Peptides against a protein of PDB entry 6CSU. Designs and how they scored, part 9

Target 1, 51 residues: chain A of PDB entry 6CSU
Amino acid sequence: GALEELRGQYIKAVKKIKCDMLRYIQESKERAAEMVKAEVLRERQETARKM

## One batch from the design tools (peptide; aimed at target 1 E27)

Design b2_p13_1_s1 (made by RFdiffusion4, then SolubleMPNN; from b2_p13_1, 5 letters changed)
Fold by OpenDDE base, seed 4:
Structure b2_p13_1_s1 (fold): chain B 51 residues (1-51), chain C 51 residues (1-51), chain A 13 residues (1-13)
Amino acid sequence: as target 1 above (51 residues)
Amino acid sequence: as target 1 above (51 residues)
Amino acid sequence: AEIDFDSALSLLE
């Protein structure tokens, strides 16, 4: 019935939001990791330049 | 140094985002659970009415 | 409590 359908729609939406959020977190972590890697590279290059 | 500071900022940001999102997910799950309970109650009442 | 994702995200920029 209509109630079950509404419930189903809500549960589906919640699951989608959860998945989207977890993906966002993961992607944010990956971007942050790349920033760190870039900084490491710059620091290494700068150190090498000073040697 | 700059690298350590960047790392610290990364960790702080990721932790905050993760915590906020997990909290939102948890709250959404709780709301969904309440909706299910409400549905069960309504179904029980409807069944009782038909008896 | 309100979730402020923008403030958290700004730390990654």
Scores: peptide ipSAE 0.131, ipTM 0.608, DockQ to the pose 0.193
OpenDDE base, seeds 1, 2, 3, 5: peptide ipSAE 0.126, 0.063, 0.111, 0.067; ipTM 0.606, 0.570, 0.588, 0.565

Design b2_p13_1_s2 (made by RFdiffusion4, then SolubleMPNN; from b2_p13_1, 6 letters changed)
Fold by OpenDDE base, seed 4:
Structure b2_p13_1_s2 (fold): chain B 51 residues (1-51), chain C 51 residues (1-51), chain A 13 residues (1-13)
Amino acid sequence: as target 1 above (51 residues)
Amino acid sequence: as target 1 above (51 residues)
Amino acid sequence: AEINFDEALSLLE
């Protein structure tokens, strides 16, 4: 009935959020890794240039 | 009635999840920023030391 | 990726 349907909708909503979050976290980690890599390389250049 | 009450509870729960996730994201960004900052400073030292 | 909470909430509202 309506109660079961509503429960199902809630579960679906929560699962969607979970999936979206996991994907976000994964992609965020990947971006962060690339950002750090790039920053380290850039910083080495910059420091070497100044020295 | 009970149905409306339950619906309200589900909405409240999802909104709580939203808030928690947004906070997590914000705190994660802050930690990432600090990590990058620290890494950059460390890298400058390391590069300068080697040069 | 984008997290769309409103889409999830729309399932209930």
Scores: peptide ipSAE 0.320, ipTM 0.727, DockQ to the pose 0.932
OpenDDE base, seeds 1, 2, 3, 5: peptide ipSAE 0.316, 0.300, 0.317, 0.311; ipTM 0.725, 0.725, 0.728, 0.724

Design b2_p13_1_s3 (made by RFdiffusion4, then SolubleMPNN; from b2_p13_1, 5 letters changed)
Fold by OpenDDE base, seed 2:
Structure b2_p13_1_s3 (fold): chain B 51 residues (1-51), chain C 51 residues (1-51), chain A 13 residues (1-13)
Amino acid sequence: as target 1 above (51 residues)
Amino acid sequence: as target 1 above (51 residues)
Amino acid sequence: AKIDFDEALALLE
């Protein structure tokens, strides 16, 4: 009935939100990791120039 | 050094994002549940009026 | 309650 359909729609919507947010978290972690790696590389290059 | 500080800052930021997003997911689930409960109540009331 | 991601995102920028 209408109630079951509504329940299903809300559950589906919540699951989609969950998936989207988990993907965003993962991508944010990857971006943060890349920024750290870039900084590591720059610092290594700077150290090499000082030697 | 500066690299360790930067790494720490990015890790902290990512953890905060994760916590905020998980809280949002939880709150969204609660809102969805409340909407379903409200609909159940309305349908029960409607059924009672029909009897 | 409102979820504000701006502070967390600013730390990554």
Scores: peptide ipSAE 0.112, ipTM 0.604, DockQ to the pose 0.143
OpenDDE base, seeds 1, 3, 4, 5: peptide ipSAE 0.100, 0.107, 0.111, 0.109; ipTM 0.598, 0.600, 0.607, 0.603

Design b2_p13_1_s4 (made by RFdiffusion4, then SolubleMPNN; from b2_p13_1, 6 letters changed)
Fold by OpenDDE base, seed 4:
Structure b2_p13_1_s4 (fold): chain B 51 residues (1-51), chain C 51 residues (1-51), chain A 13 residues (1-13)
Amino acid sequence: as target 1 above (51 residues)
Amino acid sequence: as target 1 above (51 residues)
Amino acid sequence: AKIDFDEALSLLE
């Protein structure tokens, strides 16, 4: 009935939010990793110049 | 060194975001549950009035 | 408690 429909709608909404949040977290992690990798490369190049 | 410090900062930031997101999800679930409970009560009252 | 995403995001910048 109407109650079950409403319950389903709220559950669906929560799941949508959860998925969006998890995706955001994943993308943030990937961006962070990329920045760290860039820093590693920079550091290595800096070291190489001093050798 | 500086690289390790930077890495640590990014990891910390990601963890902070993750925690915030998970809290948001949890609070959203709680709000949804509360709304559903309110609807259940309303439905029960409606049924009772018809009896 | 209010979620402060801006603070968290600022740490990544």
Scores: peptide ipSAE 0.126, ipTM 0.606, DockQ to the pose 0.169
OpenDDE base, seeds 1, 2, 3, 5: peptide ipSAE 0.117, 0.122, 0.119, 0.114; ipTM 0.600, 0.602, 0.598, 0.602

Design b2_p13_2 (made by RFdiffusion4)
Pose (drawn by RFdiffusion4):
Structure b2_p13_2 (pose): chain A 51 residues (1-51), chain B 51 residues (1-51), chain P 13 residues (1-13)
Amino acid sequence: as target 1 above (51 residues)
Amino acid sequence: as target 1 above (51 residues)
Amino acid sequence: SEINFDEALAILE
């Protein structure tokens, strides 16, 4: 039983780390995508200068 | 004994997972920081324009 | 999102 418990605790710990990394990554990509939008908007300043 | 050793192994294993996540996160900071230099360099194109 | 390694390691302590 101790072997099953310890195995269970290990699996739980890693599955939590995975859940944390999955969210951190999804969040990181959204922040990166937000950077893409905010800069296409900066071109408005450029295209206004061209106008 | 065997149970304490097995515990040490699971702990050591998860800490390795942590090391992998840490190196990744450090890389994340370096890449975002590299982006700062990259953006400063495109400002160079615009300052050559202003001259 | 926060990454909690201390909580994950406390499960094995």

Design b2_p13_2_s1 (made by RFdiffusion4, then SolubleMPNN; from b2_p13_2, 5 letters changed)
Fold by OpenDDE base, seed 4:
Structure b2_p13_2_s1 (fold): chain B 51 residues (1-51), chain C 51 residues (1-51), chain A 13 residues (1-13)
Amino acid sequence: as target 1 above (51 residues)
Amino acid sequence: as target 1 above (51 residues)
Amino acid sequence: AKIDFDEALSLLE
């Protein structure tokens, strides 16, 4: 009935939010990793110049 | 060194975001549950009035 | 408690 429909709608909404949040977290992690990798490369190049 | 410090900062930031997101999800679930409970009560009252 | 995403995001910048 109407109650079950409403319950389903709220559950669906929560799941949508959860998925969006998890995706955001994943993308943030990937961006962070990329920045760290860039820093590693920079550091290595800096070291190489001093050798 | 500086690289390790930077890495640590990014990891910390990601963890902070993750925690915030998970809290948001949890609070959203709680709000949804509360709304559903309110609807259940309303439905029960409606049924009772018809009896 | 209010979620402060801006603070968290600022740490990544």
Scores: peptide ipSAE 0.126, ipTM 0.606, DockQ to the pose 0.169
OpenDDE base, seeds 1, 2, 3, 5: peptide ipSAE 0.117, 0.122, 0.119, 0.114; ipTM 0.600, 0.602, 0.598, 0.602

Design b2_p13_2_s2 (made by RFdiffusion4, then SolubleMPNN; from b2_p13_2, 6 letters changed)
Fold by OpenDDE base, seed 4:
Structure b2_p13_2_s2 (fold): chain B 51 residues (1-51), chain C 51 residues (1-51), chain A 13 residues (1-13)
Amino acid sequence: as target 1 above (51 residues)
Amino acid sequence: as target 1 above (51 residues)
Amino acid sequence: AKIDFEEALSLLE
């Protein structure tokens, strides 16, 4: 009935938000990891120049 | 060193975002649940008026 | 509690 349909709509909306947020978190982690890796490379190169 | 500090900062930032997102999801679920409960009450009242 | 995503994002900059 109408109540079940409404309930379903709200649950669907929450799931959509959850998925979007999880994806955002994952992408943010990936970007952060990439930046850290870039810094590691930079530091290695800097160290190599001093050796 | 600087690399470890940078890494720590990015990890901290990601954790902050994660916590905020999880809180948002939780609050969204609570709001959705409240709206569903309100609808249940309205339907019960409507049914009662017809009985 | 207020959610401040802008503050969190600024930490990554």
Scores: peptide ipSAE 0.128, ipTM 0.606, DockQ to the pose 0.169
OpenDDE base, seeds 1, 2, 3, 5: peptide ipSAE 0.120, 0.123, 0.115, 0.119; ipTM 0.599, 0.603, 0.595, 0.603

Design b2_p13_2_s3 (made by RFdiffusion4, then SolubleMPNN; from b2_p13_2, 5 letters changed)
Fold by OpenDDE base, seed 4:
Structure b2_p13_2_s3 (fold): chain B 51 residues (1-51), chain C 51 residues (1-51), chain A 13 residues (1-13)
Amino acid sequence: as target 1 above (51 residues)
Amino acid sequence: as target 1 above (51 residues)
Amino acid sequence: AEIDFDSALSLLE
């Protein structure tokens, strides 16, 4: 019935939001990791330049 | 140094985002659970009415 | 409590 359908729609939406959020977190972590890697590279290059 | 500071900022940001999102997910799950309970109650009442 | 994702995200920029 209509109630079950509404419930189903809500549960589906919640699951989608959860998945989207977890993906966002993961992607944010990956971007942050790349920033760190870039900084490491710059620091290494700068150190090498000073040697 | 700059690298350590960047790392610290990364960790702080990721932790905050993760915590906020997990909290939102948890709250959404709780709301969904309440909706299910409400549905069960309504179904029980409807069944009782038909008896 | 309100979730402020923008403030958290700004730390990654």
Scores: peptide ipSAE 0.131, ipTM 0.608, DockQ to the pose 0.193
OpenDDE base, seeds 1, 2, 3, 5: peptide ipSAE 0.126, 0.063, 0.111, 0.067; ipTM 0.606, 0.570, 0.588, 0.565

Design b2_p13_2_s4 (made by RFdiffusion4, then SolubleMPNN; from b2_p13_2, 5 letters changed)
Fold by OpenDDE base, seed 4:
Structure b2_p13_2_s4 (fold): chain B 51 residues (1-51), chain C 51 residues (1-51), chain A 13 residues (1-13)
Amino acid sequence: as target 1 above (51 residues)
Amino acid sequence: as target 1 above (51 residues)
Amino acid sequence: AEIDFDAALSLLE
């Protein structure tokens, strides 16, 4: 019925928001990880240069 | 060292974002639940009016 | 309270 339809719509909306946010968090973590890896590489290169 | 400091900063930032987003999701769910409850009340009132 | 995601994002820059 109409109530179930409305309930379904709100639940669907919440699920959509949740999924989008979790994906954003995951992507942010991946970007952060890549930045750290890049820093590690730079540090290693710097160390090698000084040796 | 500097690398560990950077790593710590990014991890902290990610954690902050995660916590904020999870809180937002929770609050959104609560708001959605309240809207559904309000709709249930309206539907009940409408039904009672028609009886 | 409203969450300021822009402020949170700035921490990653």
Scores: peptide ipSAE 0.114, ipTM 0.603, DockQ to the pose 0.118
OpenDDE base, seeds 1, 2, 3, 5: peptide ipSAE 0.112, 0.112, 0.092, 0.078; ipTM 0.596, 0.599, 0.567, 0.569

Design b2_p13_3_s1 (made by RFdiffusion4, then SolubleMPNN; its pose is not in this set)
Fold by OpenDDE base, seed 4:
Structure b2_p13_3_s1 (fold): chain B 51 residues (1-51), chain C 51 residues (1-51), chain A 13 residues (1-13)
Amino acid sequence: as target 1 above (51 residues)
Amino acid sequence: as target 1 above (51 residues)
Amino acid sequence: SLLERMDEEISKL
């Protein structure tokens, strides 16, 4: 019935939101990792220049 | 140093994203619950009218 | 790897 259909729509929506958020977090982590990698390289080069 | 600061910023950002996600899911669940409640009431009233 | 370490850190949040 209508109630079961609404429940189904809700569950589907929540699952989609969860998946989208998990993907967003993963992509954010990847971007952060790239930033950290770049910073480490810059720090190493800066240290090398001071030596 | 800069690396530790970047790490801190990353952790802070991810914590915020996680909190926002959980809040959004919770709010979505609450809205869905309200919709279900309203539908149940409508169905009960419709059934009552048919009796 | 850096990603693995970050994943481990996130798992603790």
Scores: peptide ipSAE 0.110, ipTM 0.582, DockQ to the pose 0.069
OpenDDE base, seeds 1, 2, 3, 5: peptide ipSAE 0.108, 0.104, 0.102, 0.109; ipTM 0.425, 0.590, 0.592, 0.595

Design b2_p13_3_s2 (made by RFdiffusion4, then SolubleMPNN; its pose is not in this set)
Fold by OpenDDE base, seed 5:
Structure b2_p13_3_s2 (fold): chain B 51 residues (1-51), chain C 51 residues (1-51), chain A 13 residues (1-13)
Amino acid sequence: as target 1 above (51 residues)
Amino acid sequence: as target 1 above (51 residues)
Amino acid sequence: SLLEKMEEEIKEL
């Protein structure tokens, strides 16, 4: 009935939001990792210049 | 040292983002549940009127 | 390196 359909719709919406937020978290982690990686590369270049 | 501090800062930032997003998900779930509850109450009232 | 280890730790969070 209508109540079951409504329940289903809201649950589906919540699941979508959950997935979107988890993806955002994952992307944020990846960005942070890439920033660290960039610092590593810069450090290596600096070391090479000093050699 | 500076590198250890940087590590701590990045990890702390990611953890904060994670916590904020998880809280948002939880609050969204609660809102959805309350909406369903409200619909149930309205249906009960409608049934009572028809009796 | 230490920074590379940090990168991996971030990925695992």
Scores: peptide ipSAE 0.105, ipTM 0.574, DockQ to the pose 0.046
OpenDDE base, seeds 1, 2, 3, 4: peptide ipSAE 0.093, 0.097, 0.099, 0.100; ipTM 0.581, 0.584, 0.570, 0.587; seeds 3, 4 fail the geometry check

Design b2_p13_3_s3 (made by RFdiffusion4, then SolubleMPNN; its pose is not in this set)
Fold by OpenDDE base, seed 4:
Structure b2_p13_3_s3 (fold): chain B 51 residues (1-51), chain C 51 residues (1-51), chain A 13 residues (1-13)
Amino acid sequence: as target 1 above (51 residues)
Amino acid sequence: as target 1 above (51 residues)
Amino acid sequence: DLLKKMEEEINKL
């Protein structure tokens, strides 16, 4: 019935939100890791130039 | 120094991720609430037609 | 640690 369908739609929406957020977190972590890696490489290059 | 700057950049990146996620959660909750509201209105209209 | 806590909160949805 209508109540069951509404509940189902709500649960489906919440599940989608959860999945989207987890994906966003994962992608954000990957981007952050790449930024850190790039900075470390730049710092190593700077250190090498100073040696 | 380089280490402090790297740490600062990391913390800044994490803070941005946190803010983006919280905003995404809030916006997603609002969208979900609007979807539920729309469905309830449709169900009320259907009930009215059946009366 | 903060990201882990956020993930845990999301996983409770």
Scores: peptide ipSAE 0.131, ipTM 0.599, DockQ to the pose 0.114
OpenDDE base, seeds 1, 2, 3, 5: peptide ipSAE 0.099, 0.115, 0.120, 0.127; ipTM 0.445, 0.600, 0.589, 0.598

Design b2_p13_3_s4 (made by RFdiffusion4, then SolubleMPNN; its pose is not in this set)
Fold by OpenDDE base, seed 5:
Structure b2_p13_3_s4 (fold): chain B 51 residues (1-51), chain C 51 residues (1-51), chain A 13 residues (1-13)
Amino acid sequence: as target 1 above (51 residues)
Amino acid sequence: as target 1 above (51 residues)
Amino acid sequence: SLLEKMDEEISEL
């Protein structure tokens, strides 16, 4: 009935929001990791040039 | 050094975002549950009035 | 990997 439909819709909406947020967190982690990796590479290159 | 500071800042920022998002998800679940509960109560009250 | 290290640090919150 209408009650069961409403319950299902709310639960489905919350699940969608959760998935989107977790994906955003994962992508943010990946971007942060790549930025740190790039910084390490630059520091190594500068050290190599100074040697 | 600067690299370690950068790494620490990025990780801390992502952790903060994760905590905020998880809190939002939890609050959204609670609100959804309360809305369904309120609907059930209304339906029961209407049934009682019709009896 | 760096990603795995970051995932572990965040998961331990």
Scores: peptide ipSAE 0.107, ipTM 0.594, DockQ to the pose 0.078
OpenDDE base, seeds 1, 2, 3, 4: peptide ipSAE 0.102, 0.109, 0.105, 0.101; ipTM 0.431, 0.601, 0.599, 0.590; seed 2 fails the geometry check

Design b2_p13_4 (made by RFdiffusion4)
Pose (drawn by RFdiffusion4):
Structure b2_p13_4 (pose): chain A 51 residues (1-51), chain B 51 residues (1-51), chain P 13 residues (1-13)
Amino acid sequence: as target 1 above (51 residues)
Amino acid sequence: as target 1 above (51 residues)
Amino acid sequence: LLEKIDKQMEETL
């Protein structure tokens, strides 16, 4: 039983670390995508200069 | 004994997972920081224009 | 990275 408990605790700990990394990554990608939009918008300053 | 050792192993194993996540995160800071230099360098193109 | 963590978990188990 102690073996099953310890095994269970380990699996729980790593499954939580995965959940945290999964969210951190998704969030990171969204922030990176937001950086892409905010810069295409900075081209408006360039295209206005061209106008 | 056997249970304390098994405990030490699971602890050591999850800490290794942590080390992998840490090196990844450090890499994330470096990449974002590299982006800062990259953006400053594109400003060089625009300052040559202004001259 | 998540796949690496799974492999490390399976090896530990």

Design b2_p13_4_s1 (made by RFdiffusion4, then SolubleMPNN; from b2_p13_4, 6 letters changed)
Fold by OpenDDE base, seed 5:
Parts: C-alpha cells; sequence; structure tokens
Structure b2_p13_4_s1 (fold): chain B 51 residues (1-51), chain C 51 residues (1-51), chain A 13 residues (1-13)
C-alpha cells in the first residue's frame, strides 16, 4: 500500500544519499592527499635550494 | 621531522572530513524521515476527510 | 593545510 511504498522510497533515498556522501569523502581524501604531495614537493625544492 | 608531521596533519584532516560527512549523512537521513512523517500525516488526514 | 582542506570542503558542500 501507500505506506509501504513511501517507506520504500525513504529507504531508497537514504541509500542514495549515503552513496553520494561516501563518494564525496573519497574525493576529499584524494584532494587532501594531493595537497600534501604538493607541500612535500615544495619542501624538497626549498631544501635543495638551501644546499 | 617535517614529513612525519605533514603525514600526521593529513591523517587528522581526513578524519575530520570523514566525521563531518558522516554527520551530514545523519542529518540528511533525519530530514528524509521527517518528510516521510509529514506525508504520512497528510495522507491520514486526507483519508479521514474522505470518510 | 587543514584549514585549506576545510575551505575546499565548504566549497563543494
Amino acid sequence: as target 1 above (51 residues)
Amino acid sequence: as target 1 above (51 residues)
Amino acid sequence: LIEKIDEEEKKTL
């Protein structure tokens, strides 16, 4: 019935939101890793200049 | 050293982002649940009017 | 670094 259908829609919506947010977390982690990588490279270059 | 510190900062940042996103997921679920609740109430009222 | 990550997070939310 209508109530069961609505419950089903709720569950489906929640699952979609969860997946979207997990993907966002993954992308955020990747961006953070790239920022760290860039900083490490800059640090190495700076160290090389000082030598 | 600097590299270890940077790694530590990365891990800390990732953990923070993860927590923030999990909270967002939770809030989204709550909003979805409230929407369903409101719709169910409206449906019940409509049914009552038809009787 | 963390602050910059937080700023990027806010832009994408």
Scores: peptide ipSAE 0.121, ipTM 0.611, DockQ to the pose 0.072
OpenDDE base, seeds 1, 2, 3, 4: peptide ipSAE 0.095, 0.109, 0.112, 0.120; ipTM 0.453, 0.603, 0.607, 0.615

Design b2_p13_4_s2 (made by RFdiffusion4, then SolubleMPNN; from b2_p13_4, 4 letters changed)
Fold by OpenDDE base, seed 2:
Structure b2_p13_4_s2 (fold): chain B 51 residues (1-51), chain C 51 residues (1-51), chain A 13 residues (1-13)
Amino acid sequence: as target 1 above (51 residues)
Amino acid sequence: as target 1 above (51 residues)
Amino acid sequence: LIEEIDKIEEETL
């Protein structure tokens, strides 16, 4: 019936939002990891110049 | 330095967003679970009336 | 810092 259909639609929407949010978090972590990696490489280069 | 501080701020912001998003997901799941629970109870009541 | 990012991944999944 109409009520069950609305409840089903709500649950489906929540699942989609969850997936989108988890994807955003994953992508943000990947970008953060790359920023850290680049920083470490620059720091190693700086250390090497001082030795 | 400025670059390290900026990277640190980015990571901190990502962590905050993650926490907020996970909280939102959890709260949404709780609401969805309650909707399903209420539906199941109504369905059981309907079944009982037909027996 | 990379380990910290890995922790974020583990906690999210």
Scores: peptide ipSAE 0.151, ipTM 0.620, DockQ to the pose 0.030
OpenDDE base, seeds 1, 3, 4, 5: peptide ipSAE 0.147, 0.152, 0.132, 0.136; ipTM 0.620, 0.617, 0.614, 0.615; seed 3 fails the geometry check

Design b2_p13_4_s3 (made by RFdiffusion4, then SolubleMPNN; from b2_p13_4, 4 letters changed)
Fold by OpenDDE base, seed 3:
Structure b2_p13_4_s3 (fold): chain B 51 residues (1-51), chain C 51 residues (1-51), chain A 13 residues (1-13)
Amino acid sequence: as target 1 above (51 residues)
Amino acid sequence: as target 1 above (51 residues)
Amino acid sequence: LIEKIDKIEQETL
């Protein structure tokens, strides 16, 4: 009936919100990892130049 | 030496980021579940009042 | 260290 259909719509909407948040977190993690990687490489090269 | 210490600091920082991200994912899952539960309860009560 | 960072990225999510 109408109630079961509406419940299904709400569940579908919240599942989409969950997926959107997981994607946002994944992208944030990738950006953070690349930022740290770049800093480490810069520091290694700076140390090597000082030897 | 200084390079090994710096490497250790960066690895520690990235591990902290990983832990924070996992916590954010867990909290997101919990919030999504509670949102579905709240909406379903609201709709059940609204339907009951219309009977 | 770079390889360890890459591993963390792959293991998360």
Scores: peptide ipSAE 0.150, ipTM 0.593, DockQ to the pose 0.085
OpenDDE base, seeds 1, 2, 4, 5: peptide ipSAE 0.139, 0.143, 0.148, 0.142; ipTM 0.606, 0.612, 0.601, 0.602

Design b2_p13_4_s4 (made by RFdiffusion4, then SolubleMPNN; from b2_p13_4, 4 letters changed)
Fold by OpenDDE base, seed 3:
Structure b2_p13_4_s4 (fold): chain B 51 residues (1-51), chain C 51 residues (1-51), chain A 13 residues (1-13)
Amino acid sequence: as target 1 above (51 residues)
Amino acid sequence: as target 1 above (51 residues)
Amino acid sequence: LIEEIDKILEETL
């Protein structure tokens, strides 16, 4: 009936929102990790030049 | 040093993203629940009028 | 540093 259909639509919408947010977090993690790797590499190169 | 400061900045940024996403999910769930309640109420009123 | 970021995000996922 209409109530069961509405419940199903609600649950589906919430699951989609959750998945979209988790994907956004994962992509943000990957971008942050690459930025950190680049900074660490630059710092190590700077230290090596001072030796 | 510079590496410890960078570590702190990135950890803080990631924690902020996590909190913002969890809040967004929670608010979306609340809005969805209110929409469902409104539809259920309208359906019950419509049924009552047909009796 | 990267491993710590990974740990924080794994707890979120």
Scores: peptide ipSAE 0.138, ipTM 0.597, DockQ to the pose 0.092
OpenDDE base, seeds 1, 2, 4, 5: peptide ipSAE 0.118, 0.121, 0.122, 0.123; ipTM 0.597, 0.594, 0.599, 0.600; seed 2 fails the geometry check

Design b2_p13_5 (made by RFdiffusion4)
Pose (drawn by RFdiffusion4):
Structure b2_p13_5 (pose): chain A 51 residues (1-51), chain B 51 residues (1-51), chain P 13 residues (1-13)
Amino acid sequence: as target 1 above (51 residues)
Amino acid sequence: as target 1 above (51 residues)
Amino acid sequence: EELLEKLDEAIEE
């Protein structure tokens, strides 16, 4: 039983780490995508200069 | 004994997972920091324009 | 994705 418990604790700990990294990564990509939008908007300043 | 050793192994294993995540995060910082230099370099194109 | 697969592999081990 101690073997099953210890195994269970290990699995739980790693599954949590995976859940944390999955959210961290999704969040990071979204922040990166937000950087893409915010800069296409900065071109408005450029295209206004061209106008 | 066997149970304490098995515990040490699971702990060591998860800490390795943490090391992998850490190296990744450090790389995240470096890449975002590299982005700062990259954006400063594109400003160079615009300052040559202003001259 | 490769990092998350390594976590699954660590769980399987």

Design b2_p13_5_s1 (made by RFdiffusion4, then SolubleMPNN; from b2_p13_5 with E1D E5Q E13K)
Fold by OpenDDE base, seed 1:
Structure b2_p13_5_s1 (fold): chain B 51 residues (1-51), chain C 51 residues (1-51), chain A 13 residues (1-13)
Amino acid sequence: as target 1 above (51 residues)
Amino acid sequence: as target 1 above (51 residues)
Amino acid sequence: DELLQKLDEAIEK
């Protein structure tokens, strides 16, 4: 009925939000790792140049 | 009626979840920035020590 | 983790 359908729509929406969040977290971790790698490399080069 | 009230409750709940997610994303970005700052500092010190 | 927990609780209702 109408109530069951509405509940289903709510659950589907919440599940979608959860999936989007998990994907964001994973992608954010990957981007952070790459950023750190790049910064470490740049900082080594810069420090070596100044020394 | 009952159906409209339930719909309103579901919409409110979904909006709350969305707001919480957005806050999490913002806080995550701030933490990531601080992490990079700390790594840069450590890497400068380590490189300087090795040189 | 807290947010994920809240999401799970919302789905279970």
Scores: peptide ipSAE 0.178, ipTM 0.673, DockQ to the pose 0.729
OpenDDE base, seeds 2, 3, 4, 5: peptide ipSAE 0.169, 0.157, 0.159, 0.169; ipTM 0.665, 0.651, 0.658, 0.667; seed 3 fails the geometry check

Design b2_p13_5_s2 (made by RFdiffusion4, then SolubleMPNN; from b2_p13_5, 4 letters changed)
Fold by OpenDDE base, seed 2:
Structure b2_p13_5_s2 (fold): chain B 51 residues (1-51), chain C 51 residues (1-51), chain A 13 residues (1-13)
Amino acid sequence: as target 1 above (51 residues)
Amino acid sequence: as target 1 above (51 residues)
Amino acid sequence: DELLQKIDEAIEA
């Protein structure tokens, strides 16, 4: 019936959100790690130039 | 020092991830809600045609 | 919020 279908649609939507979020988290963590690595490298280069 | 700066960069990166996720979650929920609404509307139309 | 809690755990992992 309509109520069961609505419930099914809701569950499907929530599961999709969860999957998208998990993927986004992983990608965001990877991007953040690369940003931090790049900044640390720049700081090391600056330190080396000041020596 | 380098360690304190690294810690600061890490914290900043994690906070950014959290903010991005919250925004993404909200947008994803809104998209999912619209998808469900559209499907329910289609089902109602189909039911009406079968009556 | 259970979902937000799971996200926090995923970020910290």
Scores: peptide ipSAE 0.187, ipTM 0.649, DockQ to the pose 0.142
OpenDDE base, seeds 1, 3, 4, 5: peptide ipSAE 0.183, 0.183, 0.181, 0.184; ipTM 0.646, 0.644, 0.647, 0.645; seed 4 fails the geometry check

